# Peptides against a protein of PDB entry 5TDY: the designs that were tried, part 16

Target 1, 88 residues: chain A of PDB entry 5TDY
Amino acid sequence: EKKIDGRRKAAVLLVALGPEKAAQVMKHLDEETVEQLVVEIANIGRVTPEEKKQVLEEFLSLAKAKEMISEGGIEYAKKVLEKAFGPE

## One batch from the design tools (peptide; aimed at target 1 Q24 E32 Q36)

Design b2_p19_4_s4 (made by RFdiffusion4, then SolubleMPNN; from b2_p19_4, 7 letters changed)
Fold by OpenDDE base, seed 2:
Structure b2_p19_4_s4 (fold): chain B 88 residues (1-88), chain A 19 residues (1-19)
Amino acid sequence: as target 1 above (88 residues)
Amino acid sequence: SEEEAKLIAEIIKQWLAES
């Protein structure tokens, strides 16, 4: 497993969430951070399936810790995300 | 939801802090 820079993780996640949800998320970030993330997203380039999987798995782990999703939802979400963001 | 969006933003903030 390769270490992914935090800024890249954020960009990968935001792209995965889609523009509508990403916009909602960015409302909770300061202006400078939003500008930085927009640049990161614009220059994200190719995101490998491995990166996407790694980022989303870490996200799910953190989301669970924040009680954003139930235990049962974790495995289901992983399967759904695997299907959606696996090798294209 | 907005609550979910806020929590996601917090996760992003954590990632940015460690970058």
Scores: peptide ipSAE 0.693, ipTM 0.942, DockQ to the pose 0.649
OpenDDE base, seeds 1, 3, 4, 5: peptide ipSAE 0.686, 0.693, 0.690, 0.691; ipTM 0.937, 0.942, 0.941, 0.941

Design b2_p19_5 (made by RFdiffusion4)
Pose (drawn by RFdiffusion4):
Structure b2_p19_5 (pose): chain A 88 residues (1-88), chain P 19 residues (1-19)
Amino acid sequence: as target 1 above (88 residues)
Amino acid sequence: MKDSEEVWQDVVDAVLKVF
C-alpha cells in the first residue's frame, strides 16, 4: 500500500545490478547511507520485473537529465573558446 | 533517518561515477 520512496528505488536498483556492481556503487556513499540501504535491502520483500523496470526507467531519466546539464556546459564552454580563438 | 529522495539522488550520482 505504501508509496515507493527513494530509499526503496535505490535498493531495487542495487539488487538489480548484482552484488559486485552494487558494491562499487556503495563505495561512493557515506556510512549512514550505506547502513540505511542495507536495512532496505535486508527488507527487500517482493520485487517483480515490472517494479524493476519502473525503477530502471526512472534512473535512466535522471541520468539523462544529468547528461544534459553536463553537455550544456561543455557546449557553452567550447563556444566561448571558439569565439576567443576565432576571428570574432 | 535520511531523506529518501536525497538517498535516491546520491545513489543516482554514485551509479554514474561507477559506469

Design b2_p19_5_s1 (made by RFdiffusion4, then SolubleMPNN; from b2_p19_5 with M1K K2L S4P D10K; failed a check: too like the target's own chain)
Amino acid sequence: KLDPEEVWQKVVDAVLKVF

Design b2_p19_5_s2 (made by RFdiffusion4, then SolubleMPNN; from b2_p19_5, 5 letters changed)
Fold by OpenDDE base, seed 2:
Structure b2_p19_5_s2 (fold): chain B 88 residues (1-88), chain A 19 residues (1-19)
Amino acid sequence: as target 1 above (88 residues)
Amino acid sequence: KLDPEEVWEKVVDAVLKVF
């Protein structure tokens, strides 16, 4: 597994969420972080299937570790993101 | 400049708040 830059992982995730959800997420971030993410999203270019898979896996892993949402919520998030990323 | 992994974790945290 090739390590992906954290900013790129974040950009990939936000793009997958769509503009409305991404905007909601951005509201929870500091201005400097938002600015960097906007730049990263603007330069995201092509996202490989490997990157999408890795981002989803790392997100779910970290989400479970943080336990900030119920297991059902994590499962819901998984479904939403998988659908958003589209068939691979 | 922000630490890339720090940015990632911040975003994940924020996403979890939205879900």
Scores: peptide ipSAE 0.719, ipTM 0.946, DockQ to the pose 0.658
OpenDDE base, seeds 1, 3, 4, 5: peptide ipSAE 0.715, 0.716, 0.717, 0.715; ipTM 0.945, 0.945, 0.945, 0.946

Design b2_p19_5_s3 (made by RFdiffusion4, then SolubleMPNN; from b2_p19_5, 7 letters changed)
Fold by OpenDDE base, seed 2:
Structure b2_p19_5_s3 (fold): chain B 88 residues (1-88), chain A 19 residues (1-19)
Amino acid sequence: as target 1 above (88 residues)
Amino acid sequence: KLDPEEVWEKVVEAYLKVF
C-alpha cells in the first residue's frame, strides 16, 4: 500500500461527495485549509480505483479511532461513501 | 505550513459533523 498525501486523500473524498456536499463539509474548515483543498481539488487529475479504496479504508479507520461514530454509523458511512464514489 | 495529514483529519471530522 502506497502512502497518499493527506491533502490528496481529502481532495479525493470531497470530489466523490460532489460539490454540494463537499461545500457543506468545507464550511467547518478554516480559510487556509479550504484554500489548499481547492487547489488540490483543481489538480486532482485521475483518481485510481486503488486510491478510492484506500481513502475509504482510511476514512473508516480514522473515524473509528477517534470514536466519532458508532459501529452502526460505520456501516452507514461505508454505504454512503461507496455510493458517493459511484460504481467501479 | 499546513500538515497534510492534519488536513485529512480535519476533513474527516468535518464530514462526520455533517453526515
Scores: peptide ipSAE 0.722, ipTM 0.946, DockQ to the pose 0.611
OpenDDE base, seeds 1, 3, 4, 5: peptide ipSAE 0.719, 0.720, 0.722, 0.712; ipTM 0.946, 0.946, 0.939, 0.939

Design b2_p19_5_s4 (made by RFdiffusion4, then SolubleMPNN; from b2_p19_5, 8 letters changed)
Fold by OpenDDE base, seed 2:
Structure b2_p19_5_s4 (fold): chain B 88 residues (1-88), chain A 19 residues (1-19)
Amino acid sequence: as target 1 above (88 residues)
Amino acid sequence: KLDPEEVWEKVVEAILKVE
């Protein structure tokens, strides 16, 4: 698989979540990070289904690796993000 | 600029906090 820039991965997720949810997420980030994300979102362009799939998988992988959520929480997060991305 | 992967990790953590 192609390596996706970390900022782009983040932008893909934030756009998928929608502006309201994205705003909630960004409230937990520092100003510099938010500024960089805004730039990436503005220049996101075309996002392929393959990129969306890869980003979701990498999200789940990282969440598991850092043990940031329980197994049940991971499943929940997966469902939320899949719903956010919507059908293609 | 922040490290791209660091930005990614911060966003992932933030998303999980919202959930």
Scores: peptide ipSAE 0.700, ipTM 0.933, DockQ to the pose 0.652
OpenDDE base, seeds 1, 3, 4, 5: peptide ipSAE 0.693, 0.698, 0.693, 0.692; ipTM 0.933, 0.933, 0.932, 0.932

Design b2_p19_6 (made by RFdiffusion4)
Pose (drawn by RFdiffusion4):
Order: sequence, then structure tokens, then C-alpha cells
Structure b2_p19_6 (pose): chain A 88 residues (1-88), chain P 19 residues (1-19)
Amino acid sequence: as target 1 above (88 residues)
Amino acid sequence: KDPEEIWEDVVDAVLKVFS
């Protein structure tokens, strides 16, 4: 009945990635976050492929949003450099 | 911690691993 929260989505994603990849992700999290995610995974309960798909698709949308922010800055910086070196 | 914050940190961490 409870709504899926961020902690749940993180746990579903880490389970879906397999242990080795999940372990590489955990190295980039602080101790408090790691412990809390461990409890979330220990309490993984049931996860259907449908729930996995929902989590992965939300991940991809956020990853794309971060790529757009990064690409936007790169495009702006290169335009500035082109103007600085060019005939303008 | 806030659950959504944990989710965003995991998103950033996954992107670091696969970059």
C-alpha cells in the first residue's frame, strides 16, 4: 500500500545491477547511506519485473537530465572559446 | 536520511561508475 520512495527505488536498482556493479556504486556513497540501503535490500520483499522497469526508466530519465545539463555547459563553453579565437 | 536524497545520490553514484 505504501508509495514507493527514493530509498526503495535505490534498493531495486542496486538489486537489478547485480552484486559486483552494485558494490562499485556503494563505494561512492557515505557510510550512513550504505547502512540504510543495506536494511532496504535486506527487506527487499517482492519485486516484479514491472517494478524493476519502472525504477530503471525513472533512472534513465534522471540520467538524461544530468546529461542535458552537462552537454548544455559544454556547448556554451565551446561557443565562448570559438568566439574568443574566431574573427569576432 | 531523506529517501529522495538517497535516490539522487545513488543516481549520481551509478553515473560515476559507468562513466

Design b2_p19_6_s1 (made by RFdiffusion4, then SolubleMPNN; from b2_p19_6 with K1L D9K V14Y)
Fold by OpenDDE base, seed 4:
Structure b2_p19_6_s1 (fold): chain B 88 residues (1-88), chain A 19 residues (1-19)
Amino acid sequence: as target 1 above (88 residues)
Amino acid sequence: LDPEEIWEKVVDAYLKVFS
């Protein structure tokens, strides 16, 4: 797989989040970073499924490394089921 | 701005919002 520019990765992630969530994220960024990201988002063009997959995988890897999200698939699945259908 | 640092900032910002 190809190495993706960091700005590009960020733009892909933000677009994947949708405008509302992306806006919330960007509220926590410095002005210069926001400006760079706006430009990158505006020029994002086509995002291939492979590129999106790669970005999300890198995101998840980084988030897990920071111990902010679950690492195991089974654990995540259990949480999903619990939230969706309750403990019963 | 370093592109990879921008990426890290975005991920960190995400985690601040949604974690």
Scores: peptide ipSAE 0.739, ipTM 0.950, DockQ to the pose 0.599
OpenDDE base, seeds 1, 2, 3, 5: peptide ipSAE 0.732, 0.739, 0.731, 0.735; ipTM 0.950, 0.950, 0.950, 0.950

Design b2_p19_6_s2 (made by RFdiffusion4, then SolubleMPNN; from b2_p19_6 with K1M D9K V14Y)
Fold by OpenDDE base, seed 2:
Structure b2_p19_6_s2 (fold): chain B 88 residues (1-88), chain A 19 residues (1-19)
Amino acid sequence: as target 1 above (88 residues)
Amino acid sequence: MDPEEIWEKVVDAYLKVFS
């Protein structure tokens, strides 16, 4: 698999979440990061199923590595994202 | 800003919202 730019991964995730959930996430980001993401989202173009799958996998890997939440919390996040990305 | 840093910030923000 090809390495996906970090900005693109973030944009793919946020777009998949939809405007409401994405907005909630972005409220927790600094202004500079938000500005960069807005540009990236505006130019996201076509997102392939492969990209979505890779973003989800990298998200789960990073989330687990952070050890910020319980295993149950990680599982919840997984379900939310899988639902957001939709079946493919 | 480093692209990977942006990704990590978004993941962290997500976890704050949904966990």
Scores: peptide ipSAE 0.728, ipTM 0.954, DockQ to the pose 0.636
OpenDDE base, seeds 1, 3, 4, 5: peptide ipSAE 0.718, 0.727, 0.719, 0.717; ipTM 0.950, 0.953, 0.950, 0.950

Design b2_p19_6_s3 (made by RFdiffusion4, then SolubleMPNN; from b2_p19_6 with K1M D9K V14I F18E)
Fold by OpenDDE base, seed 2:
Structure b2_p19_6_s3 (fold): chain B 88 residues (1-88), chain A 19 residues (1-19)
Amino acid sequence: as target 1 above (88 residues)
Amino acid sequence: MDPEEIWEKVVDAILKVES
């Protein structure tokens, strides 16, 4: 498995969520982080199916590790992101 | 800023929005 840059992973998720939801997410971030993400999103280019799969898996792994939400909440987040990425 | 730190911040933010 190829390592994906953290900024790249974040950009992939935000683009997949769409502009409205991405904006909601960015409201929770500091200005410096937002600026970095905007640059990455602007230069995202093609996102491969492999990248999408890997990013989703890493998201779920990190979310579970942080134990920030219930198991049900994590499952919900998984479904939302899977729908956002769309079937490929 | 460390790229992995940005990633973790985004994950945290997503979880806040989606839960």
Scores: peptide ipSAE 0.708, ipTM 0.941, DockQ to the pose 0.621
OpenDDE base, seeds 1, 3, 4, 5: peptide ipSAE 0.701, 0.703, 0.705, 0.700; ipTM 0.942, 0.942, 0.941, 0.940

Design b2_p19_6_s4 (made by RFdiffusion4, then SolubleMPNN; from b2_p19_6 with K1M D9K)
Fold by OpenDDE base, seed 2:
Order: sequence, then C-alpha cells, then structure tokens
Structure b2_p19_6_s4 (fold): chain B 88 residues (1-88), chain A 19 residues (1-19)
Amino acid sequence: as target 1 above (88 residues)
Amino acid sequence: MDPEEIWEKVVDAVLKVFS
C-alpha cells in the first residue's frame, strides 16, 4: 500500500462520517485545522476503494491504540464507516 | 501544519464523538 497524505486521510474519513457527524468532529478541532480540512474536503474528488479501505484500517488501528473508547464503541464506529463507504 | 498531525487530531476528535 502507498502512504496517503494525512490531510487526505482525514478528509476521506470526515466525508464517510456524513455532514452531521463531521460537523461534530470539527467542533473538537482548532480553527486552522478545520480550515485545512474544509479545503481538502472541497477538493477531495474521487476517493478510490483502496483509499477507503486504507483509511478505515488506519483509523481502526490508531483508535484501538489510543484506547479512548470501549471495544463496543470502536465496533460501532467500524460499522458506521463500513455502511457509509458502501459495498464497493 | 504536519499532515500526519492533522490526521491524528481528526482521529482523536472522532473517538470523542463516538465515545
């Protein structure tokens, strides 16, 4: 797999979460970060299946490492993202 | 800002929303 730019990964993840959840997430970020993400999202263009898979995998890996939420919460997040990304 | 730092910040924020 190829390394994806961190901004790109973040944009892909936020789009997958949907506008409501993405907005909630951005409330936890500093202004400069939000501005950068808005630009990335606006220019996200085509997101390949490979990118979606990689972003999900990296998210889950980092989420588990951080141990900020229960296993059930991580599983829920996984299901939400998988549903959002679709069966492609 | 470091792109990877942005990624980690976003993941952290996502975890807070899903907690």
Scores: peptide ipSAE 0.726, ipTM 0.952, DockQ to the pose 0.631
OpenDDE base, seeds 1, 3, 4, 5: peptide ipSAE 0.723, 0.721, 0.725, 0.721; ipTM 0.952, 0.952, 0.952, 0.952

Design b2_p19_7 (made by RFdiffusion4)
Pose (drawn by RFdiffusion4):
Structure b2_p19_7 (pose): chain A 88 residues (1-88), chain P 19 residues (1-19)
Amino acid sequence: as target 1 above (88 residues)
Amino acid sequence: KDPEEIWEQVVDAVLKVLE
């Protein structure tokens, strides 16, 4: 009945990635976050492929958003450099 | 700790591993 929250989504994603990849992700999280994610995974309960798909698609949308922010800055910076070196 | 914050941190951490 409870709505899926961020902690749940993170746990579903880490379970879907397999232990080795999830372990590489955990190295980039602080101790408090790691412990809380451990409890969330220990309480993983049931996860259908449908729930996994929902979590992965939300991940991909956020990853894309971060790529757009990064690409936008790269495009702006290169345009500035092109103007600085070019005939303008 | 805030759950949504944990989710955003995992998203960033996954991207770091992929790079």

Design b2_p19_7_s1 (made by RFdiffusion4, then SolubleMPNN; from b2_p19_7 with K1M E8Q Q9K L18E)
Fold by OpenDDE base, seed 2:
Structure b2_p19_7_s1 (fold): chain B 88 residues (1-88), chain A 19 residues (1-19)
Amino acid sequence: as target 1 above (88 residues)
Amino acid sequence: MDPEEIWQKVVDAVLKVEE
């Protein structure tokens, strides 16, 4: 498995979520982070199925590692990803 | 900013958004 740059992973995830959801997400981020993400998204180019799969897996891995995330939170995370990376 | 830090911030933010 090739390691994907953190900015790239973030951009892939945000694009997958769609513009409305991505906007909601970015409201929880600092201005500098948002600016970097906007640039990365603008230059995202082609996103391969392999990248999407990897980003999804890494997201779930991190989500499960968060102690502040309840069981319901994990279920929510799965739903978010399913909507983002589901059937295309 | 550290790329991995950006990734983790985004993950945290996604988890904060409610349906």
Scores: peptide ipSAE 0.719, ipTM 0.940, DockQ to the pose 0.621
OpenDDE base, seeds 1, 3, 4, 5: peptide ipSAE 0.710, 0.698, 0.718, 0.696; ipTM 0.939, 0.933, 0.939, 0.933

Design b2_p19_7_s2 (made by RFdiffusion4, then SolubleMPNN; from b2_p19_7, 7 letters changed)
Fold by OpenDDE base, seed 2:
Structure b2_p19_7_s2 (fold): chain B 88 residues (1-88), chain A 19 residues (1-19)
Amino acid sequence: as target 1 above (88 residues)
Amino acid sequence: MDPEEIWEKVVEAILLVEK
């Protein structure tokens, strides 16, 4: 698989979540990070289904690695993000 | 800022919001 820039991965997820949830997420981030993400989102262009799939997989992988959610929570997070991405 | 650090921060923030 192609390596996706971390900023782009983040932008893809934030766009998928929608502006309301994205705003909630960004409230937990420092100003510099927010500024970079805004720029990345503005220049996101076309996001392929392959990128979306890869981003979701990497999200779940990282969440598991950091043990930030239980097994049940992982499944929940997967469903939430899949719903956020919506059908294509 | 390191792109991967941004990615990790966003992931953590998402998990916090979804709790």
Scores: peptide ipSAE 0.707, ipTM 0.938, DockQ to the pose 0.591
OpenDDE base, seeds 1, 3, 4, 5: peptide ipSAE 0.704, 0.706, 0.705, 0.698; ipTM 0.939, 0.938, 0.939, 0.936

Design b2_p19_7_s3 (made by RFdiffusion4, then SolubleMPNN; from b2_p19_7 with K1L Q9K L18E)
Fold by OpenDDE base, seed 2:
Structure b2_p19_7_s3 (fold): chain B 88 residues (1-88), chain A 19 residues (1-19)
Amino acid sequence: as target 1 above (88 residues)
Amino acid sequence: LDPEEIWEKVVDAVLKVEE
């Protein structure tokens, strides 16, 4: 698979979450990071189904790698993504 | 900012948001 830029992955995820949820997420980020993400989101253009799938998979992979994330946390993460990207 | 670090920060932030 093609490697997606980290900023691009983040933008795709945030857009998928919707403006309300994305705003909640960005409240947990530093100002500089938020500014970078806003720029990336503004220039997101077309997001392919392949990108969405890849972002979903990479999110889950990284989430599972987090030692501080409980089993329940992983389940929550799956629900978040389900709502964001849908059952695709 | 490192792109991959931004990605990781976003993932971490998503996991912190309550439903």
Scores: peptide ipSAE 0.732, ipTM 0.943, DockQ to the pose 0.624
OpenDDE base, seeds 1, 3, 4, 5: peptide ipSAE 0.723, 0.720, 0.727, 0.723; ipTM 0.942, 0.941, 0.943, 0.942

Design b2_p19_7_s4 (made by RFdiffusion4, then SolubleMPNN; from b2_p19_7, 5 letters changed)
Fold by OpenDDE base, seed 2:
Structure b2_p19_7_s4 (fold): chain B 88 residues (1-88), chain A 19 residues (1-19)
Amino acid sequence: as target 1 above (88 residues)
Amino acid sequence: MDPEEIWEKVVDAVLEVEK
């Protein structure tokens, strides 16, 4: 598979979540990170179905690798993201 | 900032908001 830039992955995810949720997420980020993400979102252009699928898969993979996140939290996040991306 | 670090920070934030 094609490797997606980390900033782009983040931008795709945030756009998929929608403006309100994206704003809530960015409240947890430092100013520099937010500035980078705003630029990426502004220049996101077309997001392919393949990119959406890959971003979701990489999110789940990384989330599952984190020890401080409960299984229930991961499962809930999975459902939210699947709804956010919607069917392709 | 490393792009992959940005990605990981966003993942952490999403999990925090949606847990």
Scores: peptide ipSAE 0.730, ipTM 0.950, DockQ to the pose 0.623
OpenDDE base, seeds 1, 3, 4, 5: peptide ipSAE 0.724, 0.725, 0.725, 0.722; ipTM 0.950, 0.950, 0.950, 0.949

Design b2_p19_8 (made by RFdiffusion4)
Pose (drawn by RFdiffusion4):
Structure b2_p19_8 (pose): chain A 88 residues (1-88), chain P 19 residues (1-19)
Amino acid sequence: as target 1 above (88 residues)
Amino acid sequence: SDEELIAEVIKEWMAESRE
């Protein structure tokens, strides 16, 4: 009945990635976050492929959003450099 | 890296969960 929250989505994603990849992700989290995610995974309960798909698709949308922010800055910086070196 | 990108999204989800 409870709504899926961020902690749940993180746990579903880490389970879906397999232990080795999930371990590489955990190395980039602080101790408090790691312990809390351990409890979340220990309480993983049932996860259907449908729930995994929902979590992966939300992940990809946020990853794309971060790529757009990064690409936008790269495009702006290169335009500035082109103007600085070019005939303008 | 892919791992750092995934960690960033997880940190955002955790921040939302703690609010």

Design b2_p19_8_s1 (made by RFdiffusion4, then SolubleMPNN; from b2_p19_8, 8 letters changed)
Fold by OpenDDE base, seed 2:
Structure b2_p19_8_s1 (fold): chain B 88 residues (1-88), chain A 19 residues (1-19)
Amino acid sequence: as target 1 above (88 residues)
Amino acid sequence: SESELIAEIIKEWFEEDKK
């Protein structure tokens, strides 16, 4: 398993979500973070299925750890993200 | 919201890069 830096993980996630949803997410980020993300997205290049899988798994793990959503919410988030990433 | 959750995770990812 290849290590993915945080900025890349975020870029992969946002690209997968699509521009509309990504924009909604970025509204909750500070200007500096958004600028950095734009750069990462611009230089994202090829995203492998392995990267997508890893990003999803890490996201879900962190989401559960933060206890920001119920179990049902986690399952919903998982489905949404999997659909966003598309087929591997 | 979903967007807020995603944003918080992204913030943590960025913070990890700084370490």
Scores: peptide ipSAE 0.690, ipTM 0.938, DockQ to the pose 0.681
OpenDDE base, seeds 1, 3, 4, 5: peptide ipSAE 0.685, 0.686, 0.686, 0.684; ipTM 0.937, 0.937, 0.937, 0.936

Design b2_p19_8_s2 (made by RFdiffusion4, then SolubleMPNN; from b2_p19_8, 8 letters changed)
Fold by OpenDDE base, seed 2:
Structure b2_p19_8_s2 (fold): chain B 88 residues (1-88), chain A 19 residues (1-19)
Amino acid sequence: as target 1 above (88 residues)
Amino acid sequence: SEAEEIAEIIKEWLEESKK
């Protein structure tokens, strides 16, 4: 798989979350970081399904490590991602 | 909160991008 820059990963995730949820997340970031992320999002360009899948899977892995969601929830999410952004 | 922990993940990604 292709390595994705951390800033790019953050932008992809925030866009995937949608503006409302992204705004909630950004409340926990410092002002400078928010400004940087807004720039990244503005210049995100084309996000391939494969790239989105890769970012979200990594996110889910990290979320599991932080016990943000149940193991079953992560497994379900992975299946959804595979079907939505998989090889097809 | 969930939003807070998502933010922490983002911070981690941003830190790795600076290495």
Scores: peptide ipSAE 0.678, ipTM 0.929, DockQ to the pose 0.650
OpenDDE base, seeds 1, 3, 4, 5: peptide ipSAE 0.674, 0.675, 0.673, 0.678; ipTM 0.928, 0.928, 0.928, 0.929

Design b2_p19_8_s3 (made by RFdiffusion4, then SolubleMPNN; from b2_p19_8, 7 letters changed)
Fold by OpenDDE base, seed 1:
Structure b2_p19_8_s3 (fold): chain B 88 residues (1-88), chain A 19 residues (1-19)
Amino acid sequence: as target 1 above (88 residues)
Amino acid sequence: SEAEEIAEIIKEWLAESKK
């Protein structure tokens, strides 16, 4: 597993969420941060399945810690990611 | 909200990237 820069992780997640949900998320960030993230997204380039899986797994772990989703939901999501993108 | 919680996670990632 390769360490991913936080800005890169954020960009990968936002793209994965889709434009609608990403927009809702960015409403909670200051304007300067949004502008920075837009640049990161614009220059995201190629996102490998492994990188995407890594980011989403970390996100899910943090989401679980915040009790945003059930434990079972996270396990299901991980299985879906594993089947879709393969192992890291 | 969920969107707000996601934003907080992103803020954490951004903070880490600045270290």
Scores: peptide ipSAE 0.675, ipTM 0.925, DockQ to the pose 0.649
OpenDDE base, seeds 2, 3, 4, 5: peptide ipSAE 0.673, 0.675, 0.669, 0.671; ipTM 0.926, 0.926, 0.925, 0.926

Design b2_p19_8_s4 (made by RFdiffusion4, then SolubleMPNN; from b2_p19_8, 9 letters changed)
Fold by OpenDDE base, seed 1:
Structure b2_p19_8_s4 (fold): chain B 88 residues (1-88), chain A 19 residues (1-19)
Amino acid sequence: as target 1 above (88 residues)
Amino acid sequence: SEAEEIAEIIKEWLEEDKK
């Protein structure tokens, strides 16, 4: 497992969420942070399946801790990620 | 909201970069 910078993780997640949802999320960030993330997104380049999977799994772990989604939902999502992007 | 909580996760990631 490779270490990913937080700003990189954020950019990968926002792109994965899609532009509409990403915009909703970014409304809760200050202007300077948004500008920084926009730059990161613009320069995101290639996102490997492994990197995407790693980011999404970490996100799901944190989302679970915040009780945003059920345990079953997280397990299902992880299975989908495994099938789509391969092993972590 | 969900969007707000996602934003908080992002903030946490960004804070770790500053440490």
Scores: peptide ipSAE 0.688, ipTM 0.935, DockQ to the pose 0.657
OpenDDE base, seeds 2, 3, 4, 5: peptide ipSAE 0.686, 0.687, 0.688, 0.688; ipTM 0.936, 0.935, 0.936, 0.935

## One batch from the design tools (peptide; aimed at target 1 A16 K53)

Design b2_p20_1 (made by RFdiffusion4)
Pose (drawn by RFdiffusion4):
Structure b2_p20_1 (pose): chain A 88 residues (1-88), chain P 20 residues (1-20)
Amino acid sequence: as target 1 above (88 residues)
Amino acid sequence: NEAFDFPDELIAEVIKDWLE
């Protein structure tokens, strides 16, 4: 009945990635986050492929949002450099 | 699946955003 929250989505994602990949992700999290995600995974309960798909698709949308922010800055910076070196 | 090919630090950043 409870709504899926961020801790749940993180746990579903880490389970879906397999242990080795999830271990590489955990190295980039602080101790408090790691411990809390351990208890979330220990309490993984049931996860259908449908729930995994929902989590992965939300991940991809956020990853794309971060790529857009990065690409936007790269495009702006290169335009500035082109103007600085060019005939303008 | 494309989600499996992302860098680890980038996955961690998305996880941190979810936890905020």

Design b2_p20_1_s1 (made by RFdiffusion4, then SolubleMPNN; from b2_p20_1, 10 letters changed)
Fold by OpenDDE base, seed 2:
Parts: sequence; C-alpha cells; structure tokens
Structure b2_p20_1_s1 (fold): chain B 88 residues (1-88), chain A 20 residues (1-20)
Amino acid sequence: as target 1 above (88 residues)
Amino acid sequence: MEVETLPAELIAEIIKELLK
C-alpha cells in the first residue's frame, strides 16, 4: 500500500470529523501544530477510499497500542469514524 | 452525528501520535 504522510493522515481525520468537532480537537493541540494542520486541510484536495481506510486503521491501531480507549470503545470509534468518512 | 460523542482530547492524543 502507498505510505501516507502523518500530517496528511491527521488532516484527513480532522476533515472527516467536521469543522465543529475538529475545532474541539485542535483546542488540545499547540498553536504551531494547529497552523500546520490548517495548511494541510486547506490543501487536502481529493481523499481516496484507500487513504480513508489507512487513516481509520492507523487510528484504531494507535488507540489499541496506547490503550487510550477500552475494547468496546475501539469498536464504537470504528463505527463512528466509518460513518464520518462517508460512503466510498 | 455520533462523532460528537467521541472525546476531543482522545482524538487529539491520537493525532499527536500520527505526527510523531
């Protein structure tokens, strides 16, 4: 599979969340990071189904590895994000 | 939408990991 830049993955995720939730998320990031992500979002262009899949899988993988959410929460997040990414 | 139920702080932490 084609390797995706981390900044690109973050931008894809934020766009999928929508402006309201994305804004809430960015409140927890430093200003420099926010500025960088805003640029990435502005230049996101077309997001392929493959990219959406990779971002979702990476998200879940990190959530599991860092034990940031319970197993039940991981499954829930998967369903929520799949809806957020929209149809392919 | 259900995305509103996801903790923003949680997502932010994962994004930080993506950017490492």
Scores: peptide ipSAE 0.777, ipTM 0.950, DockQ to the pose 0.438
OpenDDE base, seeds 1, 3, 4, 5: peptide ipSAE 0.775, 0.771, 0.662, 0.679; ipTM 0.950, 0.948, 0.929, 0.935

Design b2_p20_1_s2 (made by RFdiffusion4, then SolubleMPNN; from b2_p20_1, 10 letters changed)
Fold by OpenDDE base, seed 4:
Structure b2_p20_1_s2 (fold): chain B 88 residues (1-88), chain A 20 residues (1-20)
Amino acid sequence: as target 1 above (88 residues)
Amino acid sequence: MEVETLEPELIAEIIKEWLS
């Protein structure tokens, strides 16, 4: 597995999302970051199936973790307990 | 899990982490 730099990962992801979704995402980034990412996207060239898969897998893993964390509440607490100490 | 269904803010946060 080839290591992909963060800028490349971000560009690959944004291209994979499509222009509409990517634009929605970029509204949550500062202007300088947006400009940098636009340049990366413009120069992305060919995205191999391997790196696309790699980026999406990492992204989904991180997204799932963050989504769980953002859930909060009793359900998240239960998951924490199960992971740390087993079912209680 | 479909990427298209994820909140843009969540996606942006992950991108920020990649860029940090």
Scores: peptide ipSAE 0.684, ipTM 0.923, DockQ to the pose 0.792
OpenDDE base, seeds 1, 2, 3, 5: peptide ipSAE 0.660, 0.665, 0.675, 0.669; ipTM 0.902, 0.907, 0.919, 0.912

